# Peptides against a protein of PDB entry 2YKT, part 9

Target 1, 231 residues: chain A of PDB entry 2YKT
Amino acid sequence: SRSEEMHRLTENVYKTIMEQFNPSLRNFIAMGKNYEKALAGVTYAAKGYFDALVKMGELASESQGSKELGDVLFQMAEVHRQIQNQLEEMLKSFHNELLTQLEQKVELDSRYLSAALKKYQTEQRSKGDALDKCQAELKKLRKKSQGSKNPQKYSDKELQYIDAISNKQGELENYVSDGYKTALTEERRRFCFLVEKQCAVAKNSAAYHSKGKELLAQKLPLWQQACADPS

## One batch from the design tools (peptide)

Design b1_p10_2_s1 (made by RFdiffusion4, then SolubleMPNN; from b1_p10_2, 4 letters changed)
Fold by OpenDDE base, seed 2:
Structure b1_p10_2_s1 (fold): chain B 231 residues (1-231), chain A 10 residues (1-10)
Amino acid sequence: as target 1 above (231 residues)
Amino acid sequence: ELEELRKQLY
């Protein structure tokens, strides 16, 4: 029946969220943590590299003929420091605004979805059973009427059951339909949340890249000319 | 109860 089909669809939505979306989200979070760790590793390694560059700059500054190149090397390291600051901010946001929040939600979601599905199933079954009961009673009544010498005696009651069945059928259909819409909304909310949080991350990432681009664009021409201008 | 949980989620 239409209601049964819709019911199956509704259940499938919940099942998809629980069995596909949430596990995938957990994996996404895990991959995010790996990504974060890798970036943190890059950050640490870069610090060592540019600290070493500063040392080279110090040596240049102490030289007789390369003093100005010392400043260039220091500037290179400083630009890196500034870029790194932006990266760190991005990483903090990535962690706090995306990963942590998703992690919290995905764990809670299992309980919620299970309960929500159960509630829906219980109510759906209840309405279905009530409908079935009325249908069964009508059938019994009709059998009784058919065997009776006075069928008219049961006419009013038959009409009452017919009306009741119609009403219950309508209620069931409406309930299942609403349930389906609700389930789809739940699914959509989850994807929307992910999109929104990813947008925030993207914004912060853009800021990092923009700052780096700006700083390097400003300084790189100067650095490139440093050796052409001996002191 | 479910509604409260929902508010904490998405």
Scores: peptide ipSAE 0.297, ipTM 0.884, DockQ to the pose 0.871
Fold by OpenDDE base, seed 4:
Structure b1_p10_2_s1 (fold): chain B 231 residues (1-231), chain A 10 residues (1-10)
Amino acid sequence: as target 1 above (231 residues)
Amino acid sequence: ELEELRKQLY
């Protein structure tokens, strides 16, 4: 029946979220943590490199013929520091606004979805059973009527069952329909949340890239001319 | 409550 098919579809939506989406989301979070760790590693390695560059700048500053190049090397390291600060801010946002929130939600979602599905199933079954009972009673009544010498005795009761069946069928269909819409909304909400949070990450990433571009664009021409200047 | 839990999710 239509209601049975829609019921199956509804259950499948919940099952898909529980068995496909949530496990995939957990994996996504894990991959995000790995990515964060790698970026932190880059940050640490970069610090060592530019600290060493500062040391080279110190040596230049102590030289008789290359003093001005010391300032250039210091500026290069300082620009890196500023870029790194932007990266750190991006990473904080990545962690706090995406990973942490998703982790919290995915952990709670198992309990919620299980309870939601169970509630739906219980009510659906209750309505279905009530309908089946009425249908069975009508069938029994009709059998009695066919075997009776006075079938008119059962006419009013038959009409009552027919009306009850019609009403219960309608209620069941409406309930299942609403259940299906609710399930689809639950699924969509989860994807939308992911998209929105990813957009926030993208915005923060863009800020990092823009800052780096601006700083380097400002200083690079100066640095490129440093060796052309008379010592 | 199920509804309260929903508010903490998506």
Scores: peptide ipSAE 0.300, ipTM 0.884, DockQ to the pose 0.902
Fold by OpenDDE base, seed 5:
Structure b1_p10_2_s1 (fold): chain B 231 residues (1-231), chain A 10 residues (1-10)
Amino acid sequence: as target 1 above (231 residues)
Amino acid sequence: ELEELRKQLY
């Protein structure tokens, strides 16, 4: 029946979220943590490299003929420091605004979805059982009427059951329909949340890239000419 | 209970 099909669809939406979406989201979070760790590693390695560059700058500053190149090397290291600071800010946002929030939600979501599905199933079954009961009683009444010498005696009661069945059928259909819409809305909200959070990540990433580009664009021409300038 | 959980989720 239409109601049965819609009921199956409704259950499948909840099951898809529970069995496909949430496990995939857990994996997504895990991959995010790995990515964060790797970037932290890059930051650490970069620090060592540019600290060594600073040492070279110190040596230049101590030389008789290359003093000005020391300042250039220091500037290079400083620009890198600023770029890395921006990266760290991006990573903090990535962790706090995306990973942490998703981790909290995904753990709670299993409980919520299970309870929501159970509630829906219980009510759906209750309405279905009530409908079945009325249908069975009508059938019983009709059999009784056929065996009676006065069938007219049961006419009013038959009409009452017919009306009750119609009403209960409509109620069941409406309930299942609403349940399906609710389930789809729940699914959509989860995807929308991911999209919104990824937009935030994208904005932070853009800021990181922009800052780096700006800093390097400002200084690079000066650095490129440093060796051509007299000491 | 369900409504409370829902508000904490999406």
Scores: peptide ipSAE 0.303, ipTM 0.887, DockQ to the pose 0.899
Fold by OpenDDE base, seed 3:
Structure b1_p10_2_s1 (fold): chain B 231 residues (1-231), chain A 10 residues (1-10)
Amino acid sequence: as target 1 above (231 residues)
Amino acid sequence: ELEELRKQLY
């Protein structure tokens, strides 16, 4: 029946969230943590490299013929420092606004979804059982009427059961329909949350890339000319 | 119960 099919669909939505979405989300979080760790590693390695560059700048500043190149090397290191500061801000956003929040939610979600599904199943079964009972009683009444010398005795009661069955069928269909809409909304809310948090991270990431591009665009022409200028 | 938990989720 339509109600039975919709009931199966409703249960499948909850099962898909619990068995597919949430495990995949846990993996997504794990991969995010790995990505964060790698970027932190890059930051650390870059610090060592540019600290060494500063040392080269110091040597240039001590020379007689390359003093101005010392300033260039220091500027290169300073631009790196500013870019790395922006990267750290991006990583904080990535960790706090995305990974931590998702981790907290996915941990609690199993209990919620299990309880929500159970509540739906209990009420759906209750309504279904009540409908089945009325249908069984009508069938029993019809058998009794067929064997009776006065079938008209049962006519009013038969009409009552028919009306009750119609009403209960409608209520069951409405309940299952609402349940399905609710389940789909739960699923959509989870994806929307992920999209919104990724947008926030993307905004912060864009700031990092923009800062790097801006700083390098400003300074690179000066650095490129440094060796052509007379000492 | 469920509604309170929902508010803590999505």
Scores: peptide ipSAE 0.300, ipTM 0.885, DockQ to the pose 0.890

Design b1_p10_2_s2 (made by RFdiffusion4, then SolubleMPNN; from b1_p10_2, 4 letters changed)
Fold by OpenDDE base, seed 5:
Formats: C-alpha cells, sequence, structure tokens
Structure b1_p10_2_s2 (fold): chain B 231 residues (1-231), chain A 10 residues (1-10)
C-alpha cells in the first residue's frame, strides 16, 4: 500500500543516516585528525629549515662584502614566521570549530536517531494496529449481518465502522507522510551542518593563503634586487 | 530521552 511504501522509505532514511552517514562522518573526523597532525609536522620541519636560513644570514652579516644580504635572509625567515603563525591559528580553528564539534555530535547522534526511529515506529504501529482492529470488527459485523433475519439492525453500526476505518486510514497516511518529511529534514540537517563547518575551514584556509601571498608579494621585489643593488 | 538528546544536539 501507499502507506506501507512510505513507511519503508522513512525507515530507510534513518537507516542510511545511522549505517552510512555517521560511520562515514567518523572516518572523516579521523582523516581530519590525521591531516592536522601532518600539518603540525610540516610546521616543525619548516622551522628547522628557516632556522638554518637565519644561520646563513648571520654569516652574511659577519662578512665584509655581503652584510646587507644578511638582512634580506633575516627578512625571509621573519616572513616565514608570520606565515607559520597564521597556519597555527588556522589549525586551532580547524581543531576547535570542526573536529571537536563533529566528534561531539556524531557520538550523541547515534542515540538520538535510535530513539527517533523507535518513536516513529511505535506510533506507526499503534495507528496501524488500530486500523487493523477496526477492519476486523467490520468484517465480523458483516458476517453477523449476513446470517441475520434482520440485517437492517446492523446498518448504522456498519456505517460507523466504515467511517472509523476511513478516518484511521487517513491519519495513518498523514502520520507516515509527516514522518518521511521529518526524516528527510534530519538527513539534510546533518549534511548542512557539515557544509557549514567546512565553509568555516575554507574561510580560514583562504585567510592563511591570502596572508602568505600578501607578505611575500610585499617583500619579494626587494629581495630580488638585493644582489644587483649592493649597499 | 529523545527530547533530552535533541536539546543536546540542536
Amino acid sequence: as target 1 above (231 residues)
Amino acid sequence: ELEELEKELY
């Protein structure tokens, strides 16, 4: 029946969230943590590289003919420091605004969805059972009427059952329909949350890249002229 | 339980 089909669809939405979405989200969080760790590793490695560059700058500053190049090398290292600070801020945001929040929600969501599905199933079954009962009673009444010498005495009662069945059928259909809409809304809400959090990550990432580009664009022309224009 | 969980999630 229409109601049965819609009921199956509703249950399938909940099952998809619980069995596909949430596990995938947990994996996404795990991959995020891995990515964070890797970026921290990059930070450490970069520090070593630019510390070594500073050492080269010190040597230049101690020379007789290349003193001004020491300042250039120091500036290069300083720009890196500023870029790295921006990266660290981005990572903090990535951890606190994305990973932590997703982790908290996904853990609670399993319980929530289970309870929501159970509530829906219980009410759906209750309405279905009530409908079945009325249908069964009507059938019994019709059998009694058929065997009676005065079937007219059952006419009013039959009409009452028919009306009750119609009403209960409508209620069941409406409930299941609303249930399906609710389930779809729950699914969409979860995807939207992910999208919104990922947008925040994207904005932070853009800020990091923009800052780096800005700093380098400002200094690079100066650095490129350093050898050609000794002072 | 559902109401309590919903408050925590949303």
Scores: peptide ipSAE 0.148, ipTM 0.837, DockQ to the pose 0.885
Fold by OpenDDE base, seed 2:
Structure b1_p10_2_s2 (fold): chain B 231 residues (1-231), chain A 10 residues (1-10)
Amino acid sequence: as target 1 above (231 residues)
Amino acid sequence: ELEELEKELY
């Protein structure tokens, strides 16, 4: 029946969230943590590299003929430091605004969805059972009427059951329909949450990239000319 | 229970 099909669809939405979306989200979080660790590793390695660059700058500054190049090397390291600061902020946001929040949500969501589905199923079954009962009673009444010498005796009661069945059928259909809409909304809100958190991260990431681009654009021409302009 | 969980999630 239409209601049965809609019921199946409703349950499938919940099942899809619980069995596909949430596990995938957990994996996404795990991959995010790996990504974060890799970036942290890069930043650490970069620190060593640019610290070594500073050392080269110190040597240049101590030289007789390359003092000005020392300043250039220091500037290069300083720009990196500033870029690194932005990266650290991005990573902080990535961790706090995305990973942590998603992790918290996904863990709670399993319980929520289970309860939501259970509630829906319980009520759906209750309405279905009530409908079935009325249908069964009508059938019994009709049999009794058919065997009776006075069928008119049961006419009013038959009409009452017919009306009740109609009402219960409509109620069941409406409930299941609403349930389906609710389930779809639940699915959508989870995707929206993910998108929103990704947007926050993207904004912070954009700031990192912008700052780096600006700093390098400002200094790179200067650095490129350093060797062509000896003191 | 559902309401409580919903409050925690949203």
Scores: peptide ipSAE 0.167, ipTM 0.842, DockQ to the pose 0.933; fails the geometry check
Fold by OpenDDE base, seed 1:
Structure b1_p10_2_s2 (fold): chain B 231 residues (1-231), chain A 10 residues (1-10)
Amino acid sequence: as target 1 above (231 residues)
Amino acid sequence: ELEELEKELY
């Protein structure tokens, strides 16, 4: 029946969220933590590299013929420091605004969805059972009427069951329809939350890239000319 | 239970 089909669809939506979406989201969070760790590793390694560059700048500053190149090397290291600070800010946001929030929600969501599905199933079954009971009673009544010498005595009760069945069928169909819409809304809500959090990450990432581009674009022409000028 | 969980999630 239409109601049964829609009921199956509703249950499948909840099942898909619990068995496909949430496990995939847990994996996404795990991959995010790995990515965060790798970026932290880059930060540490970069610090060592540019600290060594500063040492080269110190040597140039101590030289008789390359003093101005010392300043260039110091500027290169300073620009890196500024870019790295921007990266660290991005990483903080990545951790606090995406990973932590997703982790908190996904752990709780299993319980929520189980309860939501159970509530729907209980009410759907209750309405279905009530409908089945009325249908069964009508069938019994019709059999009794068919075997009776006076079938007309059952006519009023037959009409009552027909009306009850019609009403219960309508209620069941409406309930299942609303249940399906609710389930789809729950699914969409979860995807939207992910998209919104990822948008925040994208904004922070854009800020990092923009800052780096601006700083390097400003200084690179100066650095490129440094060796051409005899001081 | 469902209402409590919903308040916590949303």
Scores: peptide ipSAE 0.153, ipTM 0.836, DockQ to the pose 0.891
Fold by OpenDDE base, seed 4:
Structure b1_p10_2_s2 (fold): chain B 231 residues (1-231), chain A 10 residues (1-10)
Amino acid sequence: as target 1 above (231 residues)
Amino acid sequence: ELEELEKELY
């Protein structure tokens, strides 16, 4: 029946979220944590490299003929420091605004979805069973009427069952239809949340890239001329 | 229980 098919579809939406979406989201979070760790590692490794560059700048500053190049090397290291500070802010946002929030939701969502599905199933079954019972009673009544010497005795009761079946069928169909819409809304809500959090990350990432580009664009021409200038 | 969980999630 239409109601049975819609019921199946509704259950499948909940099952898809629980068995496909949520496990995939957990994996996404795990990959995000791995990515965060790698970026933190890059930051640490970069610090060592530019600290060594500062040491080269110190040597230049102490030299007789390369003192001005010391300032250039120090500026290079300082620009890197500013870029890394921006990266750290981006990583903080990545952790707090995306990973933590997704992790909190996915941990609670299994219980929520299980309860939601159970509630739907319980009510759907209750309505279905009531309908089945009414249909069975009508069938029994019709059998009695067919074998009776006075079929008219059962006519009013038959009409009552027919009306009850019609009403219960309509209620069941409406309930299942609403259930399906609710399930689809639950699915969409989760995807929308992911998109929104990813947008926040993208904005912070854009800020990091823009800051780095601006700083380097400002200084690079000066650094490129340093060796051409007389000492 | 469902309502409480919903409040925590949304």
Scores: peptide ipSAE 0.155, ipTM 0.837, DockQ to the pose 0.904

Design b1_p10_2_s3 (made by RFdiffusion4, then SolubleMPNN; from b1_p10_2, 5 letters changed)
Fold by OpenDDE base, seed 5:
Structure b1_p10_2_s3 (fold): chain B 231 residues (1-231), chain A 10 residues (1-10)
Amino acid sequence: as target 1 above (231 residues)
Amino acid sequence: ELEELREKLY
């Protein structure tokens, strides 16, 4: 029946979220944590590299003929420091605004979805059972009427059952329909949340890239000319 | 209770 089909669809939406979306989201979070760790590793490695560059700058500053190149090397290290600071800010946002929130939600969501599905199933079954009961009673009444010498005696009751069945059928269909819409809305809310959070990540990433580009664009021409300038 | 939790989740 239409109601049965829609009921199956409704259950499948919840099951898809629980069995496909949420596990995939957990994996997404795990991959995000791995990515964060790798970037933190890059930051640490970069620090060592540019600290060594600073040491080279110190040596240049102590030389008789390359003093000005020391400042250039210091500037290079400083610009990198600023870029890395921006990266760290991005990572902080990535962790706090995306990963942490998703991790909290995904764990709670399993319990919520299970309860929501159970509630829906219970009510759907209740309405279905009530409908089945009325249909069975009508069938029983009709059998009784056929065996009676006075079938007219049961006419009013038959009409009452017919009306009740019609009403209960409509109620069941409406309930299942609403349930399906609700389930689809729940699914959409989750995807929308991901999109919105990824937009925030994208904005932070853009800021990181922009800052780095600006800093390097400002200084690189100066650095490129440093060796051509007299000491 | 479920409605409250729903609003907090997403």
Scores: peptide ipSAE 0.300, ipTM 0.887, DockQ to the pose 0.793; fails the geometry check
Fold by OpenDDE base, seed 2:
Structure b1_p10_2_s3 (fold): chain B 231 residues (1-231), chain A 10 residues (1-10)
Amino acid sequence: as target 1 above (231 residues)
Amino acid sequence: ELEELREKLY
């Protein structure tokens, strides 16, 4: 029946969220943590590299003929420091605004979805059972009427059951339909949340890249000319 | 109860 089909669809939505979306989200979080760790590793390694660059700058500054190049090397390291600061901010946001929040939600969501589905199933079954009961009673009544010498005696009651069945059928259909819409909404909310949080991350990432681009664009021409202008 | 939790989740 239409209601049964819709019911199956509704259940499938919940099942899809629980069995596909949430596990995938957990994996997404895990991959995010790996990504974060890798970036942190880059940060650490870069610090060592540019600290070493500073040392080279110090040596240049102590030289007789390369003093100005020392300043260049220091500037290179400083620009890196500034870029790194932006990266760290991005990483903090990535962790706090995306990963942590998703991690918290995905764990709670399992309980919620299970309960929500159960509630829906219980009510759907209840309405279905009530409908079935009325249908069964009508059938019994009709049998009784058919065997009776006075079938008119049961006419009013038959009409009452017919009306009741119609109403219950309508209620069931409406309930299942609403349930389906609700389920789809739940699914959409989850994707929307992910999109929104990813947008925030993207914004912070853009800031990092923009700052780096600006700083390097400003300084790189100067650095490129440093060797052409000996003091 | 479920509604409250729903609002907190997403």
Scores: peptide ipSAE 0.301, ipTM 0.887, DockQ to the pose 0.803; fails the geometry check
Fold by OpenDDE base, seed 4:
Structure b1_p10_2_s3 (fold): chain B 231 residues (1-231), chain A 10 residues (1-10)
Amino acid sequence: as target 1 above (231 residues)
Amino acid sequence: ELEELREKLY
């Protein structure tokens, strides 16, 4: 029946979220943590590199013929520091606004979805059973009527069952329909949340890239001319 | 309540 098919579809939506979406989201979070760790590793390695560059700048500053190049090397390291600060801010946002929130939600979502599905199933079954009972009673009544010498005795009761069946069928269909819409909405909410949070991450990432571009664009011409200037 | 939890999740 239409109601049975829609019921199956509804259950499948919940099952898909529980068995496909949530596990995939957990994997996504894990991959995000790995990515964060790698970026932190880059940050640490970069610090070592530019600290070493500062040392080279110190040596230049101590030289008789390359003093001005020391300042250039220091500026290069300072610009890196500023860029790194932007990266750290981006990473904090990545962790706090995306990973942590998703981790908290995915953990709680299993319990919620299980309860939601169970509630739906219980009510659906209750309505279905009530309908089946009425249908069975009508069938029994009709059998009695066919075997009776006075079938008119059962006419009013038959009409009552027919009306009850019609009403219960309608209620069941409406309930299942609403259930299906609700399930689809739940699925969409989860994807939308992911998209929105990813947009926030993208915005923060853009800020990092823009800052780096601006700083380097400002200083690079100066640095490129440093060796052309008389010592 | 289930509804309250739903609002907190997504």
Scores: peptide ipSAE 0.304, ipTM 0.889, DockQ to the pose 0.806; fails the geometry check
Fold by OpenDDE base, seed 1:
Structure b1_p10_2_s3 (fold): chain B 231 residues (1-231), chain A 10 residues (1-10)
Amino acid sequence: as target 1 above (231 residues)
Amino acid sequence: ELEELREKLY
């Protein structure tokens, strides 16, 4: 029946969220943590590299003919420090606003979805059983009437069951339809949340890249000319 | 109870 098919669809939406979306989200979080760790590793390695660059700048500053190049090397290291500060801010946001929140939600969501599905199933079954009961009673009544010498005795009761069946059928269909819409909304809310959080990450990432581009664009021409200028 | 949790999740 139409209601049965829609009921199956509703259950499948909840099952898809629980069995496909949530496990995939857990994996996404794990991959995010791995990505965060790698970026932290880059930051650490970069620090060592540019600390070594500062040492080269110190040597240039102590030289007789390359003192100005020492300043250039120091500037290069300083620009790097500023870029890395932006990266660290992005990473903090990535951790606090995306990973932590998703981790908390995904753990609680399994319990919620299970309870929500169970509630829906219980109510759907209750309405279905009530409908089945009325249909069964009508069938019994019709059999009794057919075997009776006075079928008119049962006419009023038959009409009552017919009306009850119609009402219960409509109620069941409406309930299942609403349930399906609710389930789809729940699914959409989860994807929308992910999209919104990724937008925040993208904005933070854009800020990091923009800052780096601006700093390097400002200084690079100066650094490129340093060796061409007579001391 | 479920509705309250729903609002907190997503």
Scores: peptide ipSAE 0.303, ipTM 0.890, DockQ to the pose 0.809; fails the geometry check

